Peptides against a protein of PDB entry 7SFY. Designs and how they scored, part 6

Target 1, 41 residues: chain A of PDB entry 7SFY
Amino acid sequence: ELFNLESRVEIEKSLTQMEDVLKALQMKLWEAESKLSFATC

## One batch from the design tools (peptide; aimed at target 1 L25 W30, target 1 (a further copy) L25)

Design b1_p11_5_s4 (made by RFdiffusion4, then SolubleMPNN; from b1_p11_5, 7 letters changed)
Fold by OpenDDE base, seed 1:
Structure b1_p11_5_s4 (fold): chain B 41 residues (1-41), chain C 41 residues (1-41), chain A 11 residues (1-11)
Amino acid sequence: as target 1 above (41 residues)
Amino acid sequence: as target 1 above (41 residues)
Amino acid sequence: SMERSNELAAM
């Protein structure tokens, strides 16, 4: 295996993608839990 | 900046950590949304 | 890896 510039770029892309997914899930979780908190029955 | 073995290891650790958090959030989201589905009022 | 990220996104 060769850890070169291309490998670094690929890892950075992966980090960015994971960050995007993480943020999306955090948003959804927040919204879902908010809806739970809005349960008035 | 130097992209060396130590940098790679750090990035890999970050990837693993992000994965862990992502999985945890996915679990919580699933649970939260499940509870919403259990709203019977 | 991108594959790993894709797997996570697909969960």
Scores: peptide ipSAE 0.184, ipTM 0.533, DockQ to the pose 0.106
OpenDDE base, seeds 2, 3, 4, 5: peptide ipSAE 0.182, 0.168, 0.151, 0.157; ipTM 0.623, 0.604, 0.598, 0.601; seed 3 fails the geometry check

Design b1_p11_6 (made by RFdiffusion4)
Pose (drawn by RFdiffusion4):
Structure b1_p11_6 (pose): chain A 41 residues (1-41), chain B 38 residues (1-38), chain P 11 residues (1-11)
Amino acid sequence: as target 1 above (41 residues)
Amino acid sequence: FNLESRVEIEKSLTQMEDVLKALQMKLWEAESKLSFAT
Amino acid sequence: ELEEKKEELEE
């Protein structure tokens, strides 16, 4: 039970971490989309 | 992470792919740790 | 479409 809880804790920790990393990635990707979109009309 | 030039967009896009590549492994690692904890 | 996408990303 202890091991299970340690797992679930370290799991959902990095799940939020992956959330944070990706959504900053998605924001910069949008900037690039707008850049190449406007540039190539 | 620049977008001033086409050369920089290229370098920046590849960095974002490298980042997603790391995310995919982290996702799988989480899939397994969870499967092993049920 | 880019404006809508930006709003979605801010949410």

Design b1_p11_6_s1 (made by RFdiffusion4, then SolubleMPNN; from b1_p11_6, 7 letters changed)
Fold by OpenDDE base, seed 2:
Structure b1_p11_6_s1 (fold): chain B 41 residues (1-41), chain C 41 residues (1-41), chain A 11 residues (1-11)
Amino acid sequence: as target 1 above (41 residues)
Amino acid sequence: as target 1 above (41 residues)
Amino acid sequence: SLEKRLQELLA
């Protein structure tokens, strides 16, 4: 396989995007759990 | 929206899967960069 | 999707 600057940049970009999604999901989880006590069902 | 045990488990499962992929990509990046000096193109 | 893109990078 070929690895060059373009490949590295693309991989790093994907990693960054995944990290962003991960953080977003963690926040959603925290928010949901913080409201769990208020849930009626 | 409804948040219960099933919802929490599903979210946590997704987060775990994302973390696994993230680690895998990081490993691939490291491996690729470690071999960069050997690339002829 | 991001998931598909990431899978392609791992392939």
Scores: peptide ipSAE 0.091, ipTM 0.550, DockQ to the pose 0.057
OpenDDE base, seeds 1, 3, 4, 5: peptide ipSAE 0.089, 0.083, 0.089, 0.088; ipTM 0.554, 0.459, 0.549, 0.548

Design b1_p11_6_s2 (made by RFdiffusion4, then SolubleMPNN; from b1_p11_6, 8 letters changed)
Fold by OpenDDE base, seed 5:
Structure b1_p11_6_s2 (fold): chain B 41 residues (1-41), chain C 41 residues (1-41), chain A 11 residues (1-11)
Amino acid sequence: as target 1 above (41 residues)
Amino acid sequence: as target 1 above (41 residues)
Amino acid sequence: DLAKRLAELLA
């Protein structure tokens, strides 16, 4: 099995991108929940 | 725009799955880095 | 890229 600097950089880039996606989804969830309304009658 | 309990549950499941993938990738990166060797001569 | 593919699959 080989691992080198290029492989590490590529994986770390992917991790960073996924973290950004997660944060975006968490924000969207928060926004959606803030708009959720309940019937009160 | 509609948001209901089912939508929230679905999004939260997706978030959890992505977090699990991230953790797995981080572990794989650590393992790969631990195996990385440098020429010392 | 990997992140986009996974996001599209899960989100």
Scores: peptide ipSAE 0.097, ipTM 0.552, DockQ to the pose 0.047
OpenDDE base, seeds 1, 2, 3, 4: peptide ipSAE 0.089, 0.090, 0.084, 0.090; ipTM 0.542, 0.550, 0.482, 0.563

Design b1_p11_6_s3 (made by RFdiffusion4, then SolubleMPNN; from b1_p11_6, 4 letters changed)
Fold by OpenDDE base, seed 2:
Structure b1_p11_6_s3 (fold): chain B 41 residues (1-41), chain C 41 residues (1-41), chain A 11 residues (1-11)
Amino acid sequence: as target 1 above (41 residues)
Amino acid sequence: as target 1 above (41 residues)
Amino acid sequence: SLEEKLKELLE
């Protein structure tokens, strides 16, 4: 098992990407919820 | 396009799961970094 | 931290 600076940087990049996805999903959720009153089902 | 209470709940569940994954990865990252001094590459 | 930011997002 190897772990070095390059591996750490890559892991941190992945974490940042996941954070971005979460933020995007939160925004989409808010948008969807704002339209909930318009839903008929 | 449909969005109702069930959809909202499901989305929030997914977001929670992603949060859990991120927490787990953060812990693994910390563990790996704590061993960085032992790495030879 | 990332974890704190995530907690804020999920509030």
Scores: peptide ipSAE 0.094, ipTM 0.563, DockQ to the pose 0.078
OpenDDE base, seeds 1, 3, 4, 5: peptide ipSAE 0.088, 0.089, 0.093, 0.074; ipTM 0.558, 0.553, 0.561, 0.471

Design b1_p11_6_s4 (made by RFdiffusion4, then SolubleMPNN; from b1_p11_6, 6 letters changed)
Fold by OpenDDE base, seed 5:
Structure b1_p11_6_s4 (fold): chain B 41 residues (1-41), chain C 41 residues (1-41), chain A 11 residues (1-11)
Amino acid sequence: as target 1 above (41 residues)
Amino acid sequence: as target 1 above (41 residues)
Amino acid sequence: DLEEKLKKLLA
């Protein structure tokens, strides 16, 4: 398949979407772990 | 929803999958652009 | 599609 502007734009669009989801999941993980509490004696 | 090991594992699994796809797409973009040639006079 | 798969991961 030939490289063209349309193909590049589509790939970059996908990359952006993946990055957005990554950030969202990282935030979810952070928030979940921030609520983690330990028992102490 | 409570934090637990299962939830953490699932989130980290999703993060790993997203990272793998990101790397694959970045490689595709690099390969496509590496094949880009310009006309010269 | 990719967008739909991404949304499912966030759910």
Scores: peptide ipSAE 0.086, ipTM 0.566, DockQ to the pose 0.046
OpenDDE base, seeds 1, 2, 3, 4: peptide ipSAE 0.081, 0.077, 0.082, 0.081; ipTM 0.564, 0.561, 0.556, 0.557

Design b1_p11_7 (made by RFdiffusion4; failed a check: too like the target's own chain)
Pose (drawn by RFdiffusion4):
Structure b1_p11_7 (pose): chain A 41 residues (1-41), chain B 38 residues (1-38), chain P 11 residues (1-11)
Amino acid sequence: as target 1 above (41 residues)
Amino acid sequence: FNLESRVEIEKSLTQMEDVLKALQMKLWEAESKLSFAT
Amino acid sequence: TQLEDVIKATE
């Protein structure tokens, strides 16, 4: 039970971490999309 | 992470792909840790 | 699943 809880804690911790990393990645990607979109009309 | 130039967009896009590549492995690692904890 | 979908959409 203890091991299970340690797992679930370290799991969902990095799940939020992956959420934070991706959504900043999605924001910069949107900037690039707008850049190449306006540039190539 | 620059978008001033086409060369920089290229380098920046690859960095984002490398980041996603790291995220895919982290997702799989999470899949397994969880499967092993049920 | 949500993260996977978001990752695939980002690609």

Design b1_p11_7_s1 (made by RFdiffusion4, then SolubleMPNN; from b1_p11_7, 10 letters changed)
Fold by OpenDDE base, seed 5:
Structure b1_p11_7_s1 (fold): chain B 41 residues (1-41), chain C 41 residues (1-41), chain A 11 residues (1-11)
Amino acid sequence: as target 1 above (41 residues)
Amino acid sequence: as target 1 above (41 residues)
Amino acid sequence: EELKKMLEELK
């Protein structure tokens, strides 16, 4: 296979998409945990 | 919706999967670029 | 994207 600009751009696009999803999941986790409350008594 | 241990574990599993894919893509990009050569003359 | 699908399922 030949590495060219097209392939590089395609990989970078995939990376960006993955990072965006990762951030969204991290935010969901944070929001969920921040809302968590438990009784101590 | 109710946040519980099951939901938390599920989100964390998804995060781990995303991180692994992200690392794999970053490695592929690095490998491809490291192999890239171009003529200067 | 499968991972986007997974995210939507978590909503």
Scores: peptide ipSAE 0.105, ipTM 0.565, DockQ to the pose 0.053
OpenDDE base, seeds 1, 2, 3, 4: peptide ipSAE 0.103, 0.105, 0.103, 0.097; ipTM 0.565, 0.565, 0.563, 0.566

Design b1_p11_7_s2 (made by RFdiffusion4, then SolubleMPNN; from b1_p11_7, 10 letters changed)
Fold by OpenDDE base, seed 5:
Structure b1_p11_7_s2 (fold): chain B 41 residues (1-41), chain C 41 residues (1-41), chain A 11 residues (1-11)
Amino acid sequence: as target 1 above (41 residues)
Amino acid sequence: as target 1 above (41 residues)
Amino acid sequence: SSLKEKLQQLQ
């Protein structure tokens, strides 16, 4: 497969989409864990 | 929605999957760009 | 930072 601008742009678009999803999932995890409370004795 | 172990595990699994895809795409981009040659005068 | 570096900061 040959390198060209179109291929590069498509790969970078995919990377950007993955980054956005990762950020969203990290925020969801943070919010869920922030609500976590522990019992103390 | 309540925090529980199952929800946390599922989120972390999704994060791991996204990380794997990101690494694969980054490698593809690197390999494509490594084959890029420029004309010189 | 490069795109690679930015993405790796999330990992």
Scores: peptide ipSAE 0.091, ipTM 0.566, DockQ to the pose 0.363
OpenDDE base, seeds 1, 2, 3, 4: peptide ipSAE 0.083, 0.090, 0.085, 0.083; ipTM 0.567, 0.569, 0.557, 0.563

Design b1_p11_7_s3 (made by RFdiffusion4, then SolubleMPNN; from b1_p11_7, 10 letters changed)
Fold by OpenDDE base, seed 3:
Structure b1_p11_7_s3 (fold): chain B 41 residues (1-41), chain C 41 residues (1-41), chain A 11 residues (1-11)
Amino acid sequence: as target 1 above (41 residues)
Amino acid sequence: as target 1 above (41 residues)
Amino acid sequence: DKLRKMLEELK
């Protein structure tokens, strides 16, 4: 496989999109965990 | 949406998978850029 | 693309 400008741009675009999704998932996890209620007796 | 153990495990699994793909893409980018040849005249 | 759709679903 030959690496050219198009391939580099596509990889960088994919990386950016994945980083954005990662951040969104991390924020969702934080929000969900912050809302957890403790078991009581 | 209710947050429970199953939801947390699923989110963490997705995060781990995305981080693994991110690392793979970053390594591919490094390898491709390292193989670039310089233009010559 | 798939990643863009995943991002939109999380908003």
Scores: peptide ipSAE 0.080, ipTM 0.557, DockQ to the pose 0.060
OpenDDE base, seeds 1, 2, 4, 5: peptide ipSAE 0.080, 0.076, 0.079, 0.076; ipTM 0.558, 0.552, 0.561, 0.554

Design b1_p11_7_s4 (made by RFdiffusion4, then SolubleMPNN; from b1_p11_7, 10 letters changed)
Fold by OpenDDE base, seed 5:
Structure b1_p11_7_s4 (fold): chain B 41 residues (1-41), chain C 41 residues (1-41), chain A 11 residues (1-11)
Amino acid sequence: as target 1 above (41 residues)
Amino acid sequence: as target 1 above (41 residues)
Amino acid sequence: DELRKQLEELK
């Protein structure tokens, strides 16, 4: 397997995409939890 | 939209998957770079 | 792409 600039760039692009999706998921989780109300007596 | 335990668990599962893939990609990048040799005169 | 798709499904 040959490592070249193209290979590195492609991996970095994939990493960036993953990070973006991860951030979106984290924000969704935060929003959901923030909106959650708890029952009281 | 209803937030419940199932929703939270599903989001957390997705987050975990993303993190695992991200780690794998980072390791692949490291391996590739580590194996790269530079030309010398 | 699959995980992004899953994210969209959760919206």
Scores: peptide ipSAE 0.117, ipTM 0.571, DockQ to the pose 0.053
OpenDDE base, seeds 1, 2, 3, 4: peptide ipSAE 0.107, 0.110, 0.118, 0.113; ipTM 0.572, 0.563, 0.570, 0.577; seed 3 fails the geometry check

Design b1_p11_8 (made by RFdiffusion4)
Pose (drawn by RFdiffusion4):
Structure b1_p11_8 (pose): chain A 41 residues (1-41), chain B 38 residues (1-38), chain P 11 residues (1-11)
Amino acid sequence: as target 1 above (41 residues)
Amino acid sequence: FNLESRVEIEKSLTQMEDVLKALQMKLWEAESKLSFAT
Amino acid sequence: SALREKADALE
């Protein structure tokens, strides 16, 4: 039970970490989309 | 992470791909840790 | 576009 809880804790911790990393990645990706979109009309 | 130039967009896009590549492995690692905890 | 698809699928 203890091991299970330690797992679930470290799991969902990095799940929110991955959420944070990606959504900043998605924001910069949008900037690049707008850049190449406007540039190539 | 620059977009001033086409050369920088290219370098920046590859960095984002490398980041996603790391994210995919982290996702799989999480898939397994969870499967092993049920 | 391909990076967007991968990023959305991963999300």

Design b1_p11_8_s1 (made by RFdiffusion4, then SolubleMPNN; from b1_p11_8, 3 letters changed)
Fold by OpenDDE base, seed 5:
Structure b1_p11_8_s1 (fold): chain B 41 residues (1-41), chain C 41 residues (1-41), chain A 11 residues (1-11)
Amino acid sequence: as target 1 above (41 residues)
Amino acid sequence: as target 1 above (41 residues)
Amino acid sequence: SSLREKLDALM
């Protein structure tokens, strides 16, 4: 496998993208938990 | 959209899985950076 | 890196 600056940049881009997805999922979780609180009342 | 315990569990599973992928990518990045250090010497 | 530190904070 190649290891160079381009490879590093690509990995870092992927990590950043996954961070964004994780944040989105955390928001979804928060919303779901908030609504669940209503459903269990 | 449904919001219940099942939905929450599914989201949490997805988050956990993504954390694992992020860890793997971080390891790949570390390896790439280590090798890049050699290449730039 | 700052990015890795942020990722660690999410875990």
Scores: peptide ipSAE 0.133, ipTM 0.577, DockQ to the pose 0.436
OpenDDE base, seeds 1, 2, 3, 4: peptide ipSAE 0.118, 0.129, 0.104, 0.111; ipTM 0.559, 0.556, 0.475, 0.546

Design b1_p11_8_s2 (made by RFdiffusion4, then SolubleMPNN; from b1_p11_8, 5 letters changed)
Fold by OpenDDE base, seed 2:
Structure b1_p11_8_s2 (fold): chain B 41 residues (1-41), chain C 41 residues (1-41), chain A 11 residues (1-11)
Amino acid sequence: as target 1 above (41 residues)
Amino acid sequence: as target 1 above (41 residues)
Amino acid sequence: SKLKEKLEALM
C-alpha cells in the first residue's frame, strides 16, 4: 500500500468528520444525563 | 424523546467505539505522514 | 497538528 498526499488528506478529512460526530454524541450524552433524573423509564 | 439509563449506556458505548476508530485513523495518518517522503506519488 | 490535539482532547 502506497501512502501519498491524497491519502493523508483523505485520512485527515475522515478524522475531522469523526470529531464532528463525537461532538454530536457528547451533546446527546449531556442531554441524556440531564434528562435521566426526569425520565420515567 | 425519552432519555433513560439504556440510552445513556448506548451513547457511551458508541462514544467508545468512535474513539477506537479515531485511534486507528490516527495510526494510519502517522503511517501516511511517515511514508509521504518515500512515496513516488 | 491542531486536529490531532483536538482529537486527543476528546479521547
Scores: peptide ipSAE 0.105, ipTM 0.570, DockQ to the pose 0.424
OpenDDE base, seeds 1, 3, 4, 5: peptide ipSAE 0.101, 0.099, 0.097, 0.098; ipTM 0.559, 0.543, 0.549, 0.544

Design b1_p11_8_s3 (made by RFdiffusion4, then SolubleMPNN; from b1_p11_8, 6 letters changed)
Fold by OpenDDE base, seed 2:
Structure b1_p11_8_s3 (fold): chain B 41 residues (1-41), chain C 41 residues (1-41), chain A 11 residues (1-11)
Amino acid sequence: as target 1 above (41 residues)
Amino acid sequence: as target 1 above (41 residues)
Amino acid sequence: SELKKKLQALM
């Protein structure tokens, strides 16, 4: 493989998108843990 | 939605998987940046 | 990079 500027930019964009997904999942985790004590199952 | 123990565990598993992917992408980014100065394009 | 710092903080 030949890595160049385009490859770097694309990887950095992918990392940013993954970070956004992780943040969303962390919020869902917080919601899950918050609601867990109030859940009946 | 009803969040329970199963939901929490599943979200935590997803977070772990995402972290693994991020680490892999970070390695590829390092490779890209390392090779960039030696690339002809 | 700033992105790297943020990503490391999430891990």
Scores: peptide ipSAE 0.109, ipTM 0.576, DockQ to the pose 0.425
OpenDDE base, seeds 1, 3, 4, 5: peptide ipSAE 0.105, 0.101, 0.101, 0.101; ipTM 0.563, 0.551, 0.548, 0.566

Design b1_p11_8_s4 (made by RFdiffusion4, then SolubleMPNN; from b1_p11_8, 7 letters changed)
Fold by OpenDDE base, seed 2:
Structure b1_p11_8_s4 (fold): chain B 41 residues (1-41), chain C 41 residues (1-41), chain A 11 residues (1-11)
Amino acid sequence: as target 1 above (41 residues)
Amino acid sequence: as target 1 above (41 residues)
Amino acid sequence: EELKKKLDELM
């Protein structure tokens, strides 16, 4: 295995991408919950 | 759109999955950096 | 990106 600056940068890019998706999912969850409606009579 | 308990559970499952992958990537980064060797004379 | 694809499916 060869680890260099390019490899580190690529891993960090992947981490950042996943963090962005996580935040998006959290926002989506919050939005969905905030819009949750309950059955009424 | 219909949001119910099933939808919430699925979103939370996805969040957990992403958190697990994030942690795995962070560990891989740490391992790679710890194994990084430098050129010597 | 598989996870992004999954998110897109949920949105």
Scores: peptide ipSAE 0.111, ipTM 0.565, DockQ to the pose 0.054
OpenDDE base, seeds 1, 3, 4, 5: peptide ipSAE 0.106, 0.102, 0.106, 0.107; ipTM 0.565, 0.559, 0.567, 0.563

## One batch from the design tools (peptide; aimed at target 1 M18)

Design b1_p12_1 (made by RFdiffusion4)
Pose (drawn by RFdiffusion4):
Structure b1_p12_1 (pose): chain A 41 residues (1-41), chain B 38 residues (1-38), chain P 12 residues (1-12)
Amino acid sequence: as target 1 above (41 residues)
Amino acid sequence: FNLESRVEIEKSLTQMEDVLKALQMKLWEAESKLSFAT
Amino acid sequence: SLLEKLSSLKSK
């Protein structure tokens, strides 16, 4: 039970970490999309 | 992470692909640690 | 080429 809880803790911790990393990644991807979109009309 | 130039967009897009590549492995690692904890 | 690469990255 203890091991299970340690797992679930370290799991959902990095799940939020992955959430944070990607959404910043999605924001810069949007900037590039707008850049190449406007540039190539 | 620059977008001033086409050269920089290219370097920046590859960096974002390398980041997603790291994220996919982290996702799989999470899939396994969870499967092993049920 | 950059647009294709950008679309491919967005799809991922």

Design b1_p12_1_s1 (made by RFdiffusion4, then SolubleMPNN; from b1_p12_1, 4 letters changed)
Fold by OpenDDE base, seed 2:
Structure b1_p12_1_s1 (fold): chain B 41 residues (1-41), chain C 41 residues (1-41), chain A 12 residues (1-12)
Amino acid sequence: as target 1 above (41 residues)
Amino acid sequence: as target 1 above (41 residues)
Amino acid sequence: SLVEKLRKLKSL
């Protein structure tokens, strides 16, 4: 495979998408834990 | 779905896996760019 | 694919 500008952009797009998913999962975890705390009060 | 200790651990495991993939992709990008730079000299 | 793996993880 030849690495070029297109390949670099594609990899960076994938990295950004993964970061977005990470953030989403972190938020889900936070919300779930917050709801659990609320439910136990 | 019931959130409990098992669910929390599962989510954190998934987050860790995603972080590992992110690191791997970042390394691949760095190596590819380094090789390209080397090839252009 | 990577996208499918991410989608599966996001669906948790």
Scores: peptide ipSAE 0.122, ipTM 0.541, DockQ to the pose 0.044
OpenDDE base, seeds 1, 3, 4, 5: peptide ipSAE 0.116, 0.109, 0.114, 0.121; ipTM 0.498, 0.536, 0.545, 0.538

Design b1_p12_1_s2 (made by RFdiffusion4, then SolubleMPNN; from b1_p12_1, 5 letters changed)
Fold by OpenDDE base, seed 3:
Structure b1_p12_1_s2 (fold): chain B 41 residues (1-41), chain C 41 residues (1-41), chain A 12 residues (1-12)
Amino acid sequence: as target 1 above (41 residues)
Amino acid sequence: as target 1 above (41 residues)
Amino acid sequence: DLVEKLKKLKSL
C-alpha cells in the first residue's frame, strides 16, 4: 500500500464522518434516555 | 419512535462498533504516517 | 447499511 496525501485525506475524511455519526448517535441516545419516564425504568 | 431496551442496546452496539472502527483507522493512520520517509514529505 | 459502511471505512 502506497501512502500519500490522497490516502491520508481519505482516511481523515472517513474519521470525521464516523465521528459525526458517533456524535449523532450519542445525541439520539441522550434524547431517548431523557424521554424515559419513571414507568419505563 | 418508541424507545425501549431493545432500541437502546442496538444504539449502544452501533456506537461500540463505530468506536472500534475509529480506533482501527486511527492506528492505520499512525502506522502509515510512521512509515513516511523524508522523501515522501 | 451501517455495517457495510463501517466495513468499507475500516478497509481503507
Scores: peptide ipSAE 0.092, ipTM 0.546, DockQ to the pose 0.044
OpenDDE base, seeds 1, 2, 4, 5: peptide ipSAE 0.085, 0.086, 0.092, 0.086; ipTM 0.495, 0.542, 0.548, 0.545

Design b1_p12_1_s3 (made by RFdiffusion4, then SolubleMPNN; from b1_p12_1, 4 letters changed)
Fold by OpenDDE base, seed 1:
Structure b1_p12_1_s3 (fold): chain B 41 residues (1-41), chain C 41 residues (1-41), chain A 12 residues (1-12)
Amino acid sequence: as target 1 above (41 residues)
Amino acid sequence: as target 1 above (41 residues)
Amino acid sequence: SLVEKLQRLKSL
């Protein structure tokens, strides 16, 4: 594979897409955890 | 949707998989950039 | 949405 402008741009686009999904999953986890109620004494 | 142990585990697995791919892409970017030679005066 | 983001990721 040769490094060129197209290759760099495609990799950076892929990174951005993955970061967006990662943030979405983190938000889903937080929402799920925040809805959990705990038993109390 | 209900939060339970299964839901938490599945989300965390997805997060881990995405982080692995993210790191791989970052490594690919670094490798590509490190192979680039620059014109000099 | 999360679904759209996941679909976008799947096409990488």
Scores: peptide ipSAE 0.103, ipTM 0.557, DockQ to the pose 0.042
OpenDDE base, seeds 2, 3, 4, 5: peptide ipSAE 0.100, 0.101, 0.103, 0.098; ipTM 0.543, 0.552, 0.557, 0.553

Design b1_p12_1_s4 (made by RFdiffusion4, then SolubleMPNN; from b1_p12_1, 4 letters changed)
Fold by OpenDDE base, seed 4:
Structure b1_p12_1_s4 (fold): chain B 41 residues (1-41), chain C 41 residues (1-41), chain A 12 residues (1-12)
Amino acid sequence: as target 1 above (41 residues)
Amino acid sequence: as target 1 above (41 residues)
Amino acid sequence: SLVEKLRKLKSM
């Protein structure tokens, strides 16, 4: 393999997509936690 | 949807997996960059 | 760069 601009751009695009997914999952977790019901005295 | 321990664990597992993928992509980019050939005078 | 930002993000 040889590094070129195309491969770099593609990797960076993938990184961005993974970051977006990670953020989405974090938001989903937050959303789920915000819906958590708990017992009160 | 109701939040439960199972869903929380599953989301956290997914987050961890995404972090691992992100790290792998970063390593791949570093590897590709390390193989970059450039002109010298 | 984007990559460096992502590296920083990972360290959080």
Scores: peptide ipSAE 0.112, ipTM 0.533, DockQ to the pose 0.210
OpenDDE base, seeds 1, 2, 3, 5: peptide ipSAE 0.110, 0.110, 0.110, 0.106; ipTM 0.541, 0.532, 0.539, 0.528

Design b1_p12_2 (made by RFdiffusion4)
Pose (drawn by RFdiffusion4):
Structure b1_p12_2 (pose): chain A 41 residues (1-41), chain B 38 residues (1-38), chain P 12 residues (1-12)
Amino acid sequence: as target 1 above (41 residues)
Amino acid sequence: FNLESRVEIEKSLTQMEDVLKALQMKLWEAESKLSFAT
Amino acid sequence: ELEEFEEKLEEL
C-alpha cells in the first residue's frame, strides 16, 4: 500500500510536470504557426 | 527559441520535437509505473 | 502530434 501510494504520488507529479512543459511548448508553437502563416500568407 | 529568422524557426522547431520526444518516454514511464502499482 | 500527446496525457 505504501509503495502504491509513493508510485501514484511520483506519477501524478510528473503528469503535471509534463502538462506544464507541453503547454509552454504549445504556446511557442502557436507563435511559430502565426509567423509562418502570415509570412506565406 | 527564436523566430526572427527561418534558420531560427528551424532550430526552434527541432528543439520542440526533441522535447516532445522526451515527453513521450516520460508518458510511457508513467504508464508502466501505474500498471505496476495496481 | 502535440494535441494527440495532450489527449493521451489527459486520459492517463

Design b1_p12_2_s1 (made by RFdiffusion4, then SolubleMPNN; from b1_p12_2, 5 letters changed)
Fold by OpenDDE base, seed 3:
Structure b1_p12_2_s1 (fold): chain B 41 residues (1-41), chain C 41 residues (1-41), chain A 12 residues (1-12)
Amino acid sequence: as target 1 above (41 residues)
Amino acid sequence: as target 1 above (41 residues)
Amino acid sequence: ELDELMKKLKEL
Protein backbone atom coordinates (compact mmCIF):
# COMPACT_ATOMS: atom_id res chain seq x y z
CA GLU B 1 0.00 0.00 0.00
CA LEU B 2 1.50 3.30 -1.11
CA PHE B 3 0.73 6.32 1.03
CA ASN B 4 -0.02 9.34 -1.15
CA LEU B 5 -2.13 12.49 -1.01
CA GLU B 6 -5.23 10.60 -2.18
CA SER B 7 -4.89 7.98 0.60
CA ARG B 8 -4.40 10.70 3.24
CA VAL B 9 -7.40 12.70 2.02
CA GLU B 10 -9.57 9.57 1.99
CA ILE B 11 -8.59 8.65 5.58
CA GLU B 12 -9.25 12.23 6.76
CA LYS B 13 -12.61 12.18 4.96
CA SER B 14 -13.54 8.91 6.70
CA LEU B 15 -12.47 10.37 10.08
CA THR B 16 -14.63 13.46 9.50
CA GLN B 17 -17.63 11.34 8.49
CA MET B 18 -17.24 9.17 11.60
CA GLU B 19 -16.98 12.24 13.84
CA ASP B 20 -20.21 13.55 12.30
CA VAL B 21 -21.96 10.24 13.03
CA LEU B 22 -20.54 10.26 16.60
CA LYS B 23 -21.95 13.77 17.11
CA ALA B 24 -25.32 12.62 15.77
CA LEU B 25 -25.36 9.62 18.14
CA GLN B 26 -24.36 11.82 21.10
CA MET B 27 -27.19 14.21 20.25
CA LYS B 28 -29.65 11.30 19.96
CA LEU B 29 -28.52 10.04 23.38
CA TRP B 30 -28.92 13.53 24.89
CA GLU B 31 -32.38 13.96 23.33
CA ALA B 32 -33.48 10.52 24.49
CA GLU B 33 -32.23 11.12 28.05
CA SER B 34 -33.78 14.61 28.08
CA LYS B 35 -37.16 13.08 27.21
CA LEU B 36 -36.84 10.36 29.86
CA SER B 37 -39.23 10.93 32.74
CA PHE B 38 -38.46 9.43 36.12
CA ALA B 39 -41.16 7.78 38.15
CA THR B 40 -41.38 9.80 41.35
CA CYS B 41 -43.07 8.41 44.44
CA GLU C 1 -39.42 5.44 19.66
CA LEU C 2 -39.45 4.66 23.39
CA PHE C 3 -36.26 5.34 25.33
CA ASN C 4 -35.46 2.52 27.74
CA LEU C 5 -32.35 0.87 29.21
CA GLU C 6 -31.94 -1.31 26.11
CA SER C 7 -32.00 1.70 23.75
CA ARG C 8 -29.47 3.58 25.91
CA VAL C 9 -27.11 0.60 26.11
CA GLU C 10 -27.35 0.09 22.34
CA ILE C 11 -26.51 3.76 21.63
CA GLU C 12 -23.56 3.65 24.06
CA LYS C 13 -22.36 0.41 22.45
CA SER C 14 -22.54 2.05 19.01
CA LEU C 15 -20.62 5.09 20.29
CA THR C 16 -17.89 2.84 21.73
CA GLN C 17 -17.61 0.89 18.48
CA MET C 18 -17.30 4.11 16.48
CA GLU C 19 -14.63 5.45 18.85
CA ASP C 20 -12.68 2.22 18.41
CA VAL C 21 -12.85 2.59 14.62
CA LEU C 22 -11.80 6.25 14.90
CA LYS C 23 -8.77 5.21 16.97
CA ALA C 24 -7.91 2.55 14.40
CA LEU C 25 -8.14 5.09 11.54
CA GLN C 26 -6.00 7.59 13.48
CA MET C 27 -3.39 4.88 14.06
CA LYS C 28 -3.47 3.94 10.36
CA LEU C 29 -2.94 7.59 9.45
CA TRP C 30 -0.01 7.86 11.89
CA GLU C 31 1.56 4.64 10.61
CA ALA C 32 1.15 5.71 6.99
CA GLU C 33 2.69 9.14 7.65
CA SER C 34 5.50 7.57 9.72
CA LYS C 35 6.38 5.32 6.77
CA LEU C 36 6.30 8.20 4.30
CA SER C 37 9.78 9.01 3.05
CA PHE C 38 10.51 12.46 1.72
CA ALA C 39 12.56 12.90 -1.39
CA THR C 40 15.61 14.86 -0.28
CA CYS C 41 17.77 16.65 -2.81
CA GLU A 1 -32.44 6.46 12.28
CA LEU A 2 -29.84 4.57 14.36
CA ASP A 3 -29.83 1.73 11.82
CA GLU A 4 -29.19 4.22 9.00
CA LEU A 5 -26.29 5.78 10.95
CA MET A 6 -24.79 2.32 11.55
CA LYS A 7 -25.20 1.57 7.85
CA LYS A 8 -23.30 4.77 6.99
CA LEU A 9 -20.57 3.77 9.46
CA LYS A 10 -20.20 0.35 7.80
CA GLU A 11 -19.76 2.09 4.44
CA LEU A 12 -16.64 3.95 5.64
Scores: peptide ipSAE 0.103, ipTM 0.564, DockQ to the pose 0.055
OpenDDE base, seeds 1, 2, 4, 5: peptide ipSAE 0.100, 0.097, 0.100, 0.099; ipTM 0.562, 0.560, 0.574, 0.560; seeds 1, 5 fail the geometry check

